# Peptides against a protein of PDB entry 8YR4, part 53

Target 1, 309 residues: chain A of PDB entry 8YR4
Amino acid sequence: PRGSPALQLVVLICLGLMGLERALNVLVPIFYRNIVNLLTEKAPWNSLAWTVTSYVFLKFLQGGGTGSTGFVSNLRTFLWIRVQQFTSRRVELLIFSHLHELSLRWHLGRRTGEVLRIADRGTSSVTGLLSYLVFNVIPTLADIIIGIIYFSMFFNAWFGLIVFLCMSLYLTLTIVVTEWRTKFRRAMNTQENATRARAVDSLLNFETVKYYNAESYEVERYREAIIKYQGLEWKSSASLVLLNQTQNLVIGLGLLAGSLLCAYFVTEQKLQVGDYVLFGTYIIQLYMPLNWFGTYYRMIQTNFIDMEN

## One batch from the design tools (peptide; made by RFdiffusion4, then SolubleMPNN)

Design b1_p12_8_s2 (from b1_p12_8, 10 letters changed)
Fold by OpenDDE base, seed 5:
Structure b1_p12_8_s2 (fold): chain B 309 residues (1-309), chain A 12 residues (1-12)
Amino acid sequence: as target 1 above (309 residues)
Amino acid sequence: MDDELLEREKAE
């Protein structure tokens, strides 16, 4: 943000916290590996207790599940509120100023509610797009790259190749299937709007409907519109299940290939039991944010279309 | 999973 040194410092702190999140994503699996190895070796309680305590502390900082619930992520989100508000207000004022500069002919041709909706969509689309790119897409891609580098350097080039192929296939299929399913979602949204418009028009004309005793006819027409909507909703939802299953299959195959290779190298005494656990934990950790990548891609695509209009 | 988190973030 140009104009406030305090907000610039907050942005730098948020970028530093994002870097710390990436470091935690590598360290947490490593400490978990070390616990498994120490347990296998029957190490002294003091060493084990310190490693467990350190792991739990790192896990508290990282968070669990969807990756957004860690202390570092929460602190970043909290600090970002002021930056988001500043950016949103700036975009909103720019759009509002531009709308006032438009010709009287442009305003006379549009309803005030439509103009306001365009302004709100424009502001939300720009602010949302930037937030999703910076906080979800870029970090996820960075974690994949860091994962490939880590496995290539500390395990074997074959592990880095498996992660690379798995993640590349995952991302490609996610994009392709998301673009395919977007057609079904657009058709669903169009039918939803048409069904809602029909309901509103019927209710606005309630006197005419009462005069002709046509209530049963309007209810039946509304039922037919709902059934048509539900047929499109089913296609949209079924296509989402297909996406999720395809993603799960790709990750499952990558996990299978890498886990078998890990198990083989453990039997050959080239890797420790903890390394097998590390690989599985790290792959699952990479998978968690990727489950939402199709959603982020669709939102980005929708927000770009909403900015062009 | 995808659409419910988005609806919650829009409702907040």
Scores: peptide ipSAE 0.023, ipTM 0.666, DockQ to the pose 0.257
Fold by OpenDDE base, seed 2:
Structure b1_p12_8_s2 (fold): chain B 309 residues (1-309), chain A 12 residues (1-12)
Amino acid sequence: as target 1 above (309 residues)
Amino acid sequence: MDDELLEREKAE
């Protein structure tokens, strides 16, 4: 942000916190591995207690589980509110200034409420796109790269290859299936809007419907529109289940291949039992943010379409 | 999961 050194400092702090989140994503599995190894070796209680306490503290900073944000992520989100407000206000003012530069003929042809709605959608689309790119997409891709590097350096190169192939296949299939699914979702949304418009038109013409005793006819037409909508909704929902199942299968196959290979190397005494647990934990940890990648991709695609209109 | 988060973000 030009003109506010305080907001520039906040952006730098947020970037630092994002870097810390990436470090935590590597450290948490490592500490969990170390706990498993110490338990296996029957290590002294003092060493175990310190490692467990450190792990729990790192896990508190990281967060974890479906929908729980860590302390670092919450702090980043809190600090980012001011940056988002500054960015939003700047985009709103740019759009508003541009609207005032448009020809009188353009303004006379449009309702003021429609113009404001276009401006609001444009602002929301730009700010949303930037937030999802910076805080969700880029960090997730960074975690994958860090994971590949970590497994390639500290494990056998075969583990890095398995993670690379699994994540590449996951991302590719997520994109392809999401693009395929977008057709069904667009058809559903179009039919929803048409069904809503028909209901509104019927209710606005209530006097005419009553005059012709056409209530049963309008209800039947509405039922037919709902059935048509539900047929498209089913396709949209079924395509989502197919996406989720495809993603689950890819991760399951990667986890199977890597876990079998890890178990084999543990039997050969080349790896420790903790390394098996680390691999499984790390793959599951990479999978958690990837579950939303299809949603982020769709939102990005929608926001681009909304900016072109 | 994907659509439920979008519905929650639209409801806030």
Scores: peptide ipSAE 0.022, ipTM 0.662, DockQ to the pose 0.280
Fold by OpenDDE base, seed 1:
Structure b1_p12_8_s2 (fold): chain B 309 residues (1-309), chain A 12 residues (1-12)
Amino acid sequence: as target 1 above (309 residues)
Amino acid sequence: MDDELLEREKAE
């Protein structure tokens, strides 16, 4: 944000907190590994209790599962409210200024309420897209890269390869299936708007419909429009289930391959029991934000289309 | 999971 050094400092703090979240995503599994190893070695209670307490504290900072529920994430979100408000207001004022620069012919062809709705959609789309990119997409990709590096350096290179192949396949299938689904969703939304427009038109012409006793005809026409909508809705919903199941299968196969390999290395005394637990915990931790990646991708696409119009 | 949570956040 140009012009407010206080908001620039808040942005830097938020970036620092994002870095801390990435560090916690590595440290939490490491401490959990250490607990399992200490339990296996029958370590003294004092060492175990300290490690457990430290793990629980780190887990409180990280949060459970959805990266949005940890103390660090909540603090970041809280601090970001002011930055978001500043950005939103700046975009809104830019859109409003641009609307005043548009030709009189453009304004005469549109209702004032429609113009405001376009401005609000534009502002929401830009601010939403930026927030999703910075706080969800980029961090998730960073966690994957950090994971690949970590497993390649501290495990065998084969673990890094399994994670790389699994995540690359997951992302590729997510994009491809999401693009395929977008066709069904667009068709559904178009049919929804057409069905709504027919209902509004029938209600506006109520007197004419009543004069011709055409009520039964209008109801049947509305029924046909609903049936057509429901057929498209079913395709959209079924395609979502297919996406979720495909994602689950890819992660399941990656988890299976990596877990079997880790178990084998533990039997060969090359890895410890804690390393098996670390691998499983870390893969599950990567999976949780990835469940939303298809939605983020779709939102990005929709928001880009809404900005071009 | 994806679509339902975003529809809820847009409806609030």
Scores: peptide ipSAE 0.024, ipTM 0.680, DockQ to the pose 0.279
Fold by OpenDDE base, seed 4:
Structure b1_p12_8_s2 (fold): chain B 309 residues (1-309), chain A 12 residues (1-12)
Amino acid sequence: as target 1 above (309 residues)
Amino acid sequence: MDDELLEREKAE
């Protein structure tokens, strides 16, 4: 943000917190590994208790299931509210200024409420897009890269390869299936708007409909519009289930391959029992934000297309 | 999970 040193500092703090989240994403599985190894080795209670306490503290900072539940993530989100509000206001003012520069003919052809709704959607879309890119997409990609590097350096190169192949396949399929499903979602949204418009038009013309006893005809037309909508909704929802199932299958196969390999290396005494737990924990941890990657990609695509229109 | 975030953002 140009012009506010306070907001620049908040952005720097948020970037620092993002770096800390990446470090926690590596450290939490490592400490969990160490606990399992210490338990296996029957280590002294003092060492175990310190490692467990440190793990729980790191896990509190990281959070659990959704990446947004950790203390660091919540603090980042809280601090970002002011930056988002500043950015939103700036985009709103730019859109509003641009609307005032548009031709009188453009304004006369559109309802003021429609123009405002387009402006609000545009602002929300741009600010949302930037937030999702910075806080969800980039961090998730960074965690994948860090994971590949970590497993390649501290495990056998085969683990790094499995993670690389799994994540590359996951991302590719997520993109391809999301692009495919975006067509169904657009068609659904268009039909939803058309169905609502018909209902509104019928209700605004209520006196005319009543005068002609055309209520049954309007109801039948509305039913046909709903059936058409539901057919598109079903395609959208079914395509989402297919995406989720495909994603789950890819992660499941990666987890299976890596877990079997890790178990084999543990039997060969090349890895410890804790390393098996580390691998599984780390893959599941990478999977959690990736479940939303299709949403983020779709939002990115939608927002880019909505900016081009 | 994709659509629940979008439904929340549409309900705000």
Scores: peptide ipSAE 0.022, ipTM 0.667, DockQ to the pose 0.291

Design b1_p12_8_s3 (from b1_p12_8, 9 letters changed)
Fold by OpenDDE base, seed 1:
Structure b1_p12_8_s3 (fold): chain B 309 residues (1-309), chain A 12 residues (1-12)
Amino acid sequence: as target 1 above (309 residues)
Amino acid sequence: MDEEYLAYEKAL
C-alpha cells in the first residue's frame, strides 16, 4: 500500500506470519514423529513430556482439523483486516472515479442501481481474488513444494516422486474436472435467471393473466421451467460429487503407495516407526486445503470474468 | 466440507 508506512509494516508482518505457518506445517509432523520414536524407545518421561508439550504448543499455533484456525492464522487474519479495508476502499474509489469518466451515453442507458451493482461486484471480485490467491492458493502450492523437497531430502527420492506425482495428478484432474463442471454451472445459472424472469413477467402481467383465466397455463409453464432447472442442477451437483470422489481416490492411492513404501523401509530398519506416522500425517495435512482448490480455481475464473464486464 | 463448499458455490 503506497502512502501508509504502518500498513506496509502490517503487510510485512502478515508475510512473516505466513512464512511461520509454512514452517509450522513442517515442524508439527516432525515433533509428532519424535513423540512416536520416544515412545517406541521407551525414553525417559521428562524427554517425552517436553516433546509432547512442545508439540501441543506448535499445534495450537498451527491449528488443525476441519474448521479450526490456528493462532498464527487468526492473528494474520486480524492484522489483515486493515489492509483489506484500505485495498477495498482504494479499488472502490478507482472504480467510482472511472464511472464518472464514462460517457453520458453509457450512463443514460443504465439504471443507477445497476451501475452501483457493477461497482460492488468489481470491488468484491478484485479484493476477493487477491485474498484467495495470497492466502489460500499460493500457500497451498508452497506447502506442496516444501513437502516434495522435505521428503526428497530426508526420506528417499522415491517418496518425493510419489508426492509429486500424486499432487500433480490431483491438481490436473481438479482443473480439468472443474472446467468441465463450469459448463453445467453456467447452464444452470442461465436457466435459473430465465425461470425467475418468467415468474416476474407473469406476476407483472397479473391482470392480463386473470382476464384470460390463464393462471393454469402460467403455472404449467413455470413448472416446466423448474423441471428444466432441476435437471441442470442435478448435473451440476452430480459433477461435484464426481470431482470430490476423484480427488479422494487420487489421494487414497498416493497415501497407499507411500504408506506401503514407508512400512517396507521401517521393516528394513532404514526408517523409524515415527517416520511412517510423519508421512501419513503430512499427506493428510496437505489434503485438507486441496479440497478447496477447485472452488478457488472457479472463484478466480468467475472473478476474472466479472472484472472484464 | 461438501455442504460448506456447496453453500460457498451458491453464494457466488
Scores: peptide ipSAE 0.022, ipTM 0.684, DockQ to the pose 0.672; fails the geometry check
Fold by OpenDDE base, seed 2:
Structure b1_p12_8_s3 (fold): chain B 309 residues (1-309), chain A 12 residues (1-12)
Amino acid sequence: as target 1 above (309 residues)
Amino acid sequence: MDEEYLAYEKAL
């Protein structure tokens, strides 16, 4: 934000808070590991109580597995409201200025309500895209990279490889299946709009329908349109279940491979019991934000299409 | 999660 040093400081604080969230995503599993190890070793109560208290405090800062409910995330979101409002207003003013630069012939050919709706869609698209990229996509990719580095350095290179292969396969399949699903969703939305348009047309022509006693015919046509819509809705919903199940299978296979390898190294006394728990908890923690990645990818695609129009 | 995902899919 050029022109407001206060908003620049808020952006820097928000970036610092994002860095803190990444640090918490590593520290929380480490402290949980340490609790398990201290419990296994029958450590003194004072050491255990301090580690548990520290873990609970870190978990309060981190929040739930999506990160969106943590104190740090909530504080970031609160501070970002002013930056979002500044960005939105700037985009709105740029669009509005550009609309005033357009030819009189362009304005005479369009309804004022359509022009405003294009402006609102353009503003929401740009501001939404920026928010999702900065706060969801980039942080999730950073957490994956940090996870790969962590497991490669503190465990064995094989764990880093398992996480890398699992996450790469997960992301690739998420993109491919989401692109495949987009066809079914577009077909569903087109049929929904056509069904709605028929219902509106029938209701606007109510007098004509009544004059010809065609109410039963219009109801049957509407029923046929609903059945056709539901057939497309089923394909869309079934493709979503297939996406979620595919994602679950990839994570399940990665968790299985890594957990078996970790268990083996624990039996060989190369790792501790807490390291097994750390691996499982860390993988699940990486998985939770990744479930939304397909939604973010589609939202990004929609926002790009809405910016080209 | 799936209902929120579906609700978010319907809101888009």
Scores: peptide ipSAE 0.020, ipTM 0.669, DockQ to the pose 0.671
Fold by OpenDDE base, seed 4:
Structure b1_p12_8_s3 (fold): chain B 309 residues (1-309), chain A 12 residues (1-12)
Amino acid sequence: as target 1 above (309 residues)
Amino acid sequence: MDEEYLAYEKAL
């Protein structure tokens, strides 16, 4: 943000908090590993109690099943509200100034309410996109890279390879299936708008429809439009289920391969029981934000295409 | 997650 040192400081704090979240994503599984190892070794209560207390504190900072429920993430989100509002207002003012620079012919050909709705959608889309890129996409990619490095250095190169292959396949399939789905979604949205327009036009012409006793005809045309919409909605929804299932299968296969390898290395006394738990915990932690990656990728694509138009 | 993803997909 140019012009506000306070907002620049808030951005730096948010970046620092993002770095802390990445550190917590590594530390929480490590402390959980250490608890399992200490329990297995029948370690002294004082060491166990300290490690458990530290784990619970780190887990409170990290949060649970969604990356947004942790204290650090909530604090980051809270601080970011002011940055988002500043960015939104700046984009709104830029769009509004640009609209005033457009030709009179452009303004005469459009309803003012449609122009404002396009502007509001544009601003919300750009500000949302930037927030999702910075706070979800980049962090998730960073966590994957950190995970690959961690497993390669502290476990074995084979674990790093499994995570790399699993995440690369996951991301690739997410992109490919999301691009394929985007066609169905666009067709659905176009048909939804056409169905709404037909309903509005029929209701605006209510007197004419009554005069000709054409109510049954308008209802049947609306029914046909709904059936066509539902056929596209079904394709969109079914393609989402297919995406989620494909993602789940890839993660499941990665978890299976890595868990079997970890179990084998534990039986060979090369790894501890806690290392098995660490691997499973860390893969699940990587999986949770990745479920949204398809949404983020689509938003990125939509916003880029909407910026080109 | 899938319902929130679906809800977020419907809201976009």
Scores: peptide ipSAE 0.021, ipTM 0.678, DockQ to the pose 0.738; fails the geometry check
Fold by OpenDDE base, seed 5:
Structure b1_p12_8_s3 (fold): chain B 309 residues (1-309), chain A 12 residues (1-12)
Amino acid sequence: as target 1 above (309 residues)
Amino acid sequence: MDEEYLAYEKAL
């Protein structure tokens, strides 16, 4: 936002909070490791209680749900509302100004409701794309890179390699399967629109339907259209389950390989029991935002297509 | 997860 120093400061604070979230994503597993080690060593209660209290406080700041609802994330989201509103309003006014600069011939060829829908889609696509890139995609990629570096430096190069291969395969399969399933979603949406159009046309022509006593015929035609839609919906939903299962399998294999390797190094006294718990906790923590990566990728693709139209 | 993912996919 080039016109308001206050909004520029808010953007800088939001970027700082995003950096803090990345630091918390490393610190929380480390403190959890330390608790497990202190419990194993039968450490004094005061040291254990302090470490547990610190862990719970860090976990409150981080969050831990599927939606990253930690205090830092909530504070970032709250501060971002003003930036989003400013950006949205600016894009909307630019689109609206541009629509008024278009020729009378362009306006006469289009319905006012279509023009408004183009403006709303354009605004939503630009603001949505920026938000998903900045707050979901870039942070997730950063957490993966930080994870690879952390495991390579503090465990062994083999752990960094397992995380790299697992996450690279996960991202690649997520993209490929998401692109494949997009065909089923497009077919479903086309059939949904056709089914809705048929229902609207039947209801607009209700006098003709009544005149011919054709209500049962129109209901049966609508049933056939719904069954055809549900056949496409099933393919879309089944392809989503296949994506989720493929993602779960890749993470499961990475978790298996890394957990076996970690357990082996614990038996060889090269790592502590807490390091095994850290590895499992950290991999699961990386997996949580990655479950949404297929959604983010599709949203990005849809928003790019909607910006080109 | 899947329902929130589907709800987010439907809200778009």
Scores: peptide ipSAE 0.022, ipTM 0.681, DockQ to the pose 0.624; fails the geometry check

Design b1_p12_8_s4 (from b1_p12_8, 9 letters changed)
Fold by OpenDDE base, seed 1:
Structure b1_p12_8_s4 (fold): chain B 309 residues (1-309), chain A 12 residues (1-12)
Amino acid sequence: as target 1 above (309 residues)
Amino acid sequence: MDEELLARERAE
């Protein structure tokens, strides 16, 4: 944000909080490992209680799962409201200024309500795209990279390789299946619009339909349009289930391979019991935001198309 | 999970 030093400071604080979230994503599993190791060693209560209290505090800061945002994430989101409002207003004013620079011929061909709707879509698409990239996509990719580095350095190169292969396969399949699904979604949306248009046309021509006693014919045409829509909706929904199941299978296989390898190294006394728990916890933690990656990819793709129109 | 964001995107 050029022109407001206060908003620049807020952006820097938000970036610092994002860095803190990445650090918490590594620290929380480490502290959980330490608890398991202390329990295994029958460590004194004072050391255990301190480590548990520290873990719970870090977990409060981190949060956990889709929908339970941690304190740091909530604070970041709260501070970002002002930056988002400033950015939205700036984009809206730029679009509005550009609309006033357009030729009279462009305005005469469009209803004022359509022009406003295009402006609102454009603003929402740009601001949404930026928010999804900065707060969801980039952090998730960063957490994967940090995870690969962490496992490669502190466990063994084989663990880093398993995580790399699992996440690369997951992302690749997510993209490929999402692009495949986009065809079904576009067909569904086109048929939805056509079904709605038929309903509107039938209602606008109500007098003519009544004059010819064609009510039954219009109802049957509408029924056929609904059946065609539902067939496309089913394909869209079924393709989503297939995506989710494919994602679950890839993560399950990665978790299986890595967990077996961890268990083997624990039996060989090369790793501790806590390291097994750390691996499982960390993989599950990486999986939670990845469930939305297909959605984010699609939203990004849709928003780019809406910006070009 | 992907459905809830879809449902929100349809409601907006």
Scores: peptide ipSAE 0.026, ipTM 0.698, DockQ to the pose 0.397; fails the geometry check
Fold by OpenDDE base, seed 5:
Structure b1_p12_8_s4 (fold): chain B 309 residues (1-309), chain A 12 residues (1-12)
Amino acid sequence: as target 1 above (309 residues)
Amino acid sequence: MDEELLARERAE
């Protein structure tokens, strides 16, 4: 944000908090490992209690599940509200100024409600795209890279390779299947708009429909349009289930390969029992934000198309 | 999971 030093400081703090989230994503599994090892070794209660308390505190900072519910993430989101409002207002004013610079012929050819909808979509698409890229896509990719480095350095190169192959295959399949399913979603949205237009046209012509006693005919035409829509909705939803199942299979295979390898190294006394738990916990933690990657990719793609129009 | 983000995108 050019022009406000206070907002620039807030952006820097938000970037620092994003870095802290990445550190927490590594530290939380490590502390969980340490608890498992201390329990296995029957360590003194004082050491165990301190490690558990530290773990719970780190877990409070990180949050549970998708990472969006942690104290650090909530603080970042809270601070970002002012930056988002400033950016949104700036984009909206730029679009509005540009619309006023357009020719009278351009304005006469369009409905005022359409122009306003284009402006609102343009503002939402730009601000949404930037937020998804900065707060969801880039952090997820960073966590994957950090994970590969961590496993390669502290376990074995084979673990880093398994994570690399699993995540690369996951991302590739997510993109390919998301692009494939986008065709079904576009067809569904086109049919939804056509079904809505038919309902609006029938209601606008209410007097004509009543004059001809054609209410049953219009209801049946609307039913047929809904059935056509539901057939496309089913294809869209089924393709999403297929995406999720494909993603689950890839992660399951990666988890299987890595867990078997980890268990083998534990039996060979090269790793501790806590390292097995760390690997499983860390892979599941990497998987949680990746479940949304297909959604983010589609939203990004939609927002790019909406910016070109 | 994907439905909540889609529902938010439909509500905006």
Scores: peptide ipSAE 0.021, ipTM 0.672, DockQ to the pose 0.320
Fold by OpenDDE base, seed 3:
Structure b1_p12_8_s4 (fold): chain B 309 residues (1-309), chain A 12 residues (1-12)
Amino acid sequence: as target 1 above (309 residues)
Amino acid sequence: MDEELLARERAE
């Protein structure tokens, strides 16, 4: 945002908060490891209580689950509202200015409601794309890279390799299956629109349908359209289950390989019990945002296609 | 998880 130093500062703060989220994603598993090690060593209560309190505080800052509801993420989202509103308004004004520069022939050929819908879609697509790229895709890729570096440096190169292979395979399969699935989704959406259009047309022509006593014929045509839609919906839903199962299998195999390797190194006294717990918790933590990566990838592709049209 | 985002993307 070139026009407001205050909004530039807010963007910098949001980027700083994003960096803090990445640091928390490393620190939270480390503190959890330390708790497990202190419990195993039967450490004094004061050291344990301090480490647990620190862990819970870091976990409060990080949050957990789908799309971190942590304090840092909430603060980032709150601060970003003003940046989003500024960006949306700037895109809306740019689109509106461009619409006024278009030829009279373009305006005469289109309904005002269609023009407004194009403007709203354009604004939503740009703002959505930017939000998904900056807050979901880039951070997830950064967390993977940080994870690979962390495991390579502090464990063994084999752990970094397992994480690298697992995440690379996960991302590749997610993209490939999402692109394959997008064909079924497009076909479903096209048939949904056609089915809706048929229902609207039949209802708008109600008098004609009554005049010809064609109600049974229109109902049967609508049934055929629904059955065709449901066949495409089933393919879309089944392809989603296949994506989710493929993702689950890849992460499961990575978790299995790494957990077995951790367990082996713990038996050889090269790693502590806490290191086994660290690996498992860190991999699960990396997996949580990756579940949405296929959706983000699809939304990015859709928004790019909608911006080119 | 991906279903909830699909449900949101159908509602938009």
Scores: peptide ipSAE 0.024, ipTM 0.693, DockQ to the pose 0.479; fails the geometry check
Fold by OpenDDE base, seed 4:
Formats: sequence, structure tokens, C-alpha cells
Structure b1_p12_8_s4 (fold): chain B 309 residues (1-309), chain A 12 residues (1-12)
Amino acid sequence: as target 1 above (309 residues)
Amino acid sequence: MDEELLARERAE
């Protein structure tokens, strides 16, 4: 944001908070490992209590579970609202100015309400896209890279390889299946719009429909349109389930392979019990944002295509 | 999880 030093500072703070989230994503599993090791070693209560308290505090900062519910992520999201509003307003004004530069013939051929709806969708899409790229996609990729590096340096190189293969396969399948699914979603949305348009047209022509006693015919046409929509909706929804199951399977296989390898190294006394817990915890942490990666990729693709039209 | 974003995209 070139115009406000305050907003530039907020962006820098948000980037700093993003860096802190990445650090927390590494530290939280490490502290959890340390707790498990201290419990296994029957360490003094004072050391254990300090480590547990520190872990819980770090976990509060990080958050956990469904989405970025941590203090740091919430603070980032809160601060970003002002940046988003500034960006949205700027994009809206650019679109609005561009619409005024378009030919009179273009304006006469389109309903003003449709033009505004396209503009509003365009602005929301661009602003949303940028936010998802910066705050979800890039951080997730960074966490994967950090994870691979961490496991390669502090564990055996085999763990880094398992994470690399698992995440690479996950991302590849997510992209491929999402691209395939996007075709069904587009067809569904097109048919939804067509079905809605038919309903609106029938209702606008209510007097004519009533005059000809054509209500049964219009209902039947609407039923056929709904059935066609539902067939496309089913394909879209079924393809989503397939994506989710494929993703879950890949993560499950990666978790299985790495957990077995970790358990084996613990039995050989090359790793500690806490290292087993760290691996599982870290993979689950990587999985949480990856569940949304297909959505983000689709939004990216949709928004790029909507920008080309 | 993708369904909640789909639900939001349908509500907009």
C-alpha cells in the first residue's frame, strides 16, 4: 500500500506475525516432545511444570484444530482487515473508473445491475485471492519446507524424504483432482444460473403462463432443469469427496510410514519416545492447512479465469 | 472442510 505508512507498518507486522506462526509450528511439537521425554525420564517436577506451562502458552499462541484459531493468527487476521478494506476499495475504484472508460455501446448492451454484480464479484475475488495466497498458500508451503529441513537435520534423512514424498504427492494429487473437479463445478454453476433464469422468466411471465394454463408445462421444465442441476451437483460433490479421501489416504500413508520408521528407531534407541510424538504431531499440523489447499487452488484458478473474462 | 468454503461461496 503506497499511500499510507500506517498500512505499510500493519503489513510488516502481519508478515512478522506470519514468521512467528512458522516458528510456533516448529516449537510447539518440540516442546511436546520435550514433555514426553521428561515424563519418560521421570524428570524433576519443576522442569516438567515449566516445560508444560511453556507448551500451553505456545499452543495458545499457535492455536490448533480447525483453522487458524490461535492468538497470533487472530491478531494477524484482525490487523489485516484494514489492509483488505484499503485494497478492496482501491480495486473497486479501479474497476469503477475502468467501467466509465468503456464505450457507451457496452453500457447500453448490459443491465447496470449485472455490471455492478460483476464488478463486486471481481473485487471480492481479487482481494480474497491475494489474502489466500499470502496467508494460507505461501505459509503452508513454507511450513512444509521448514518441516522437511527440520526432519532432515534433526532426525534421519529418511524422515525428511518421507515428508517430502508425502507432501509432493499430496500437492500433486490435490492440483490434478482439483483441476478435474473444476470442470464439474463450472458446469454446475452454469446450470444453476440457467435454472434460476428459467424460474425468474417463468415468474415474470406469470400472466402469460396463467392465460395459456401453462403452469404444468413450466413446472415440468423447471423440474427437468433441477434434475439436470442435481446431476451436476452430485458430480461436483462426489468429486470433492474423492479429493478429500485421496488427500486423507496420502497423509495416512505418510503418517504410517514415518510413524513406523520412528517407532523402529525408538526401539533401536536412536530416537526417543518424544520424537515419535513430535513426528505425528508435526504431520497432523501440516495436514490441517493442506485440507484447504484444494479450495485455495480452485479459488486461484477461478479468480485467474474470472480476471481473463 | 472444503464444504464450509463452498457454503460461504454459495452464500455470497
Scores: peptide ipSAE 0.022, ipTM 0.679, DockQ to the pose 0.399; fails the geometry check

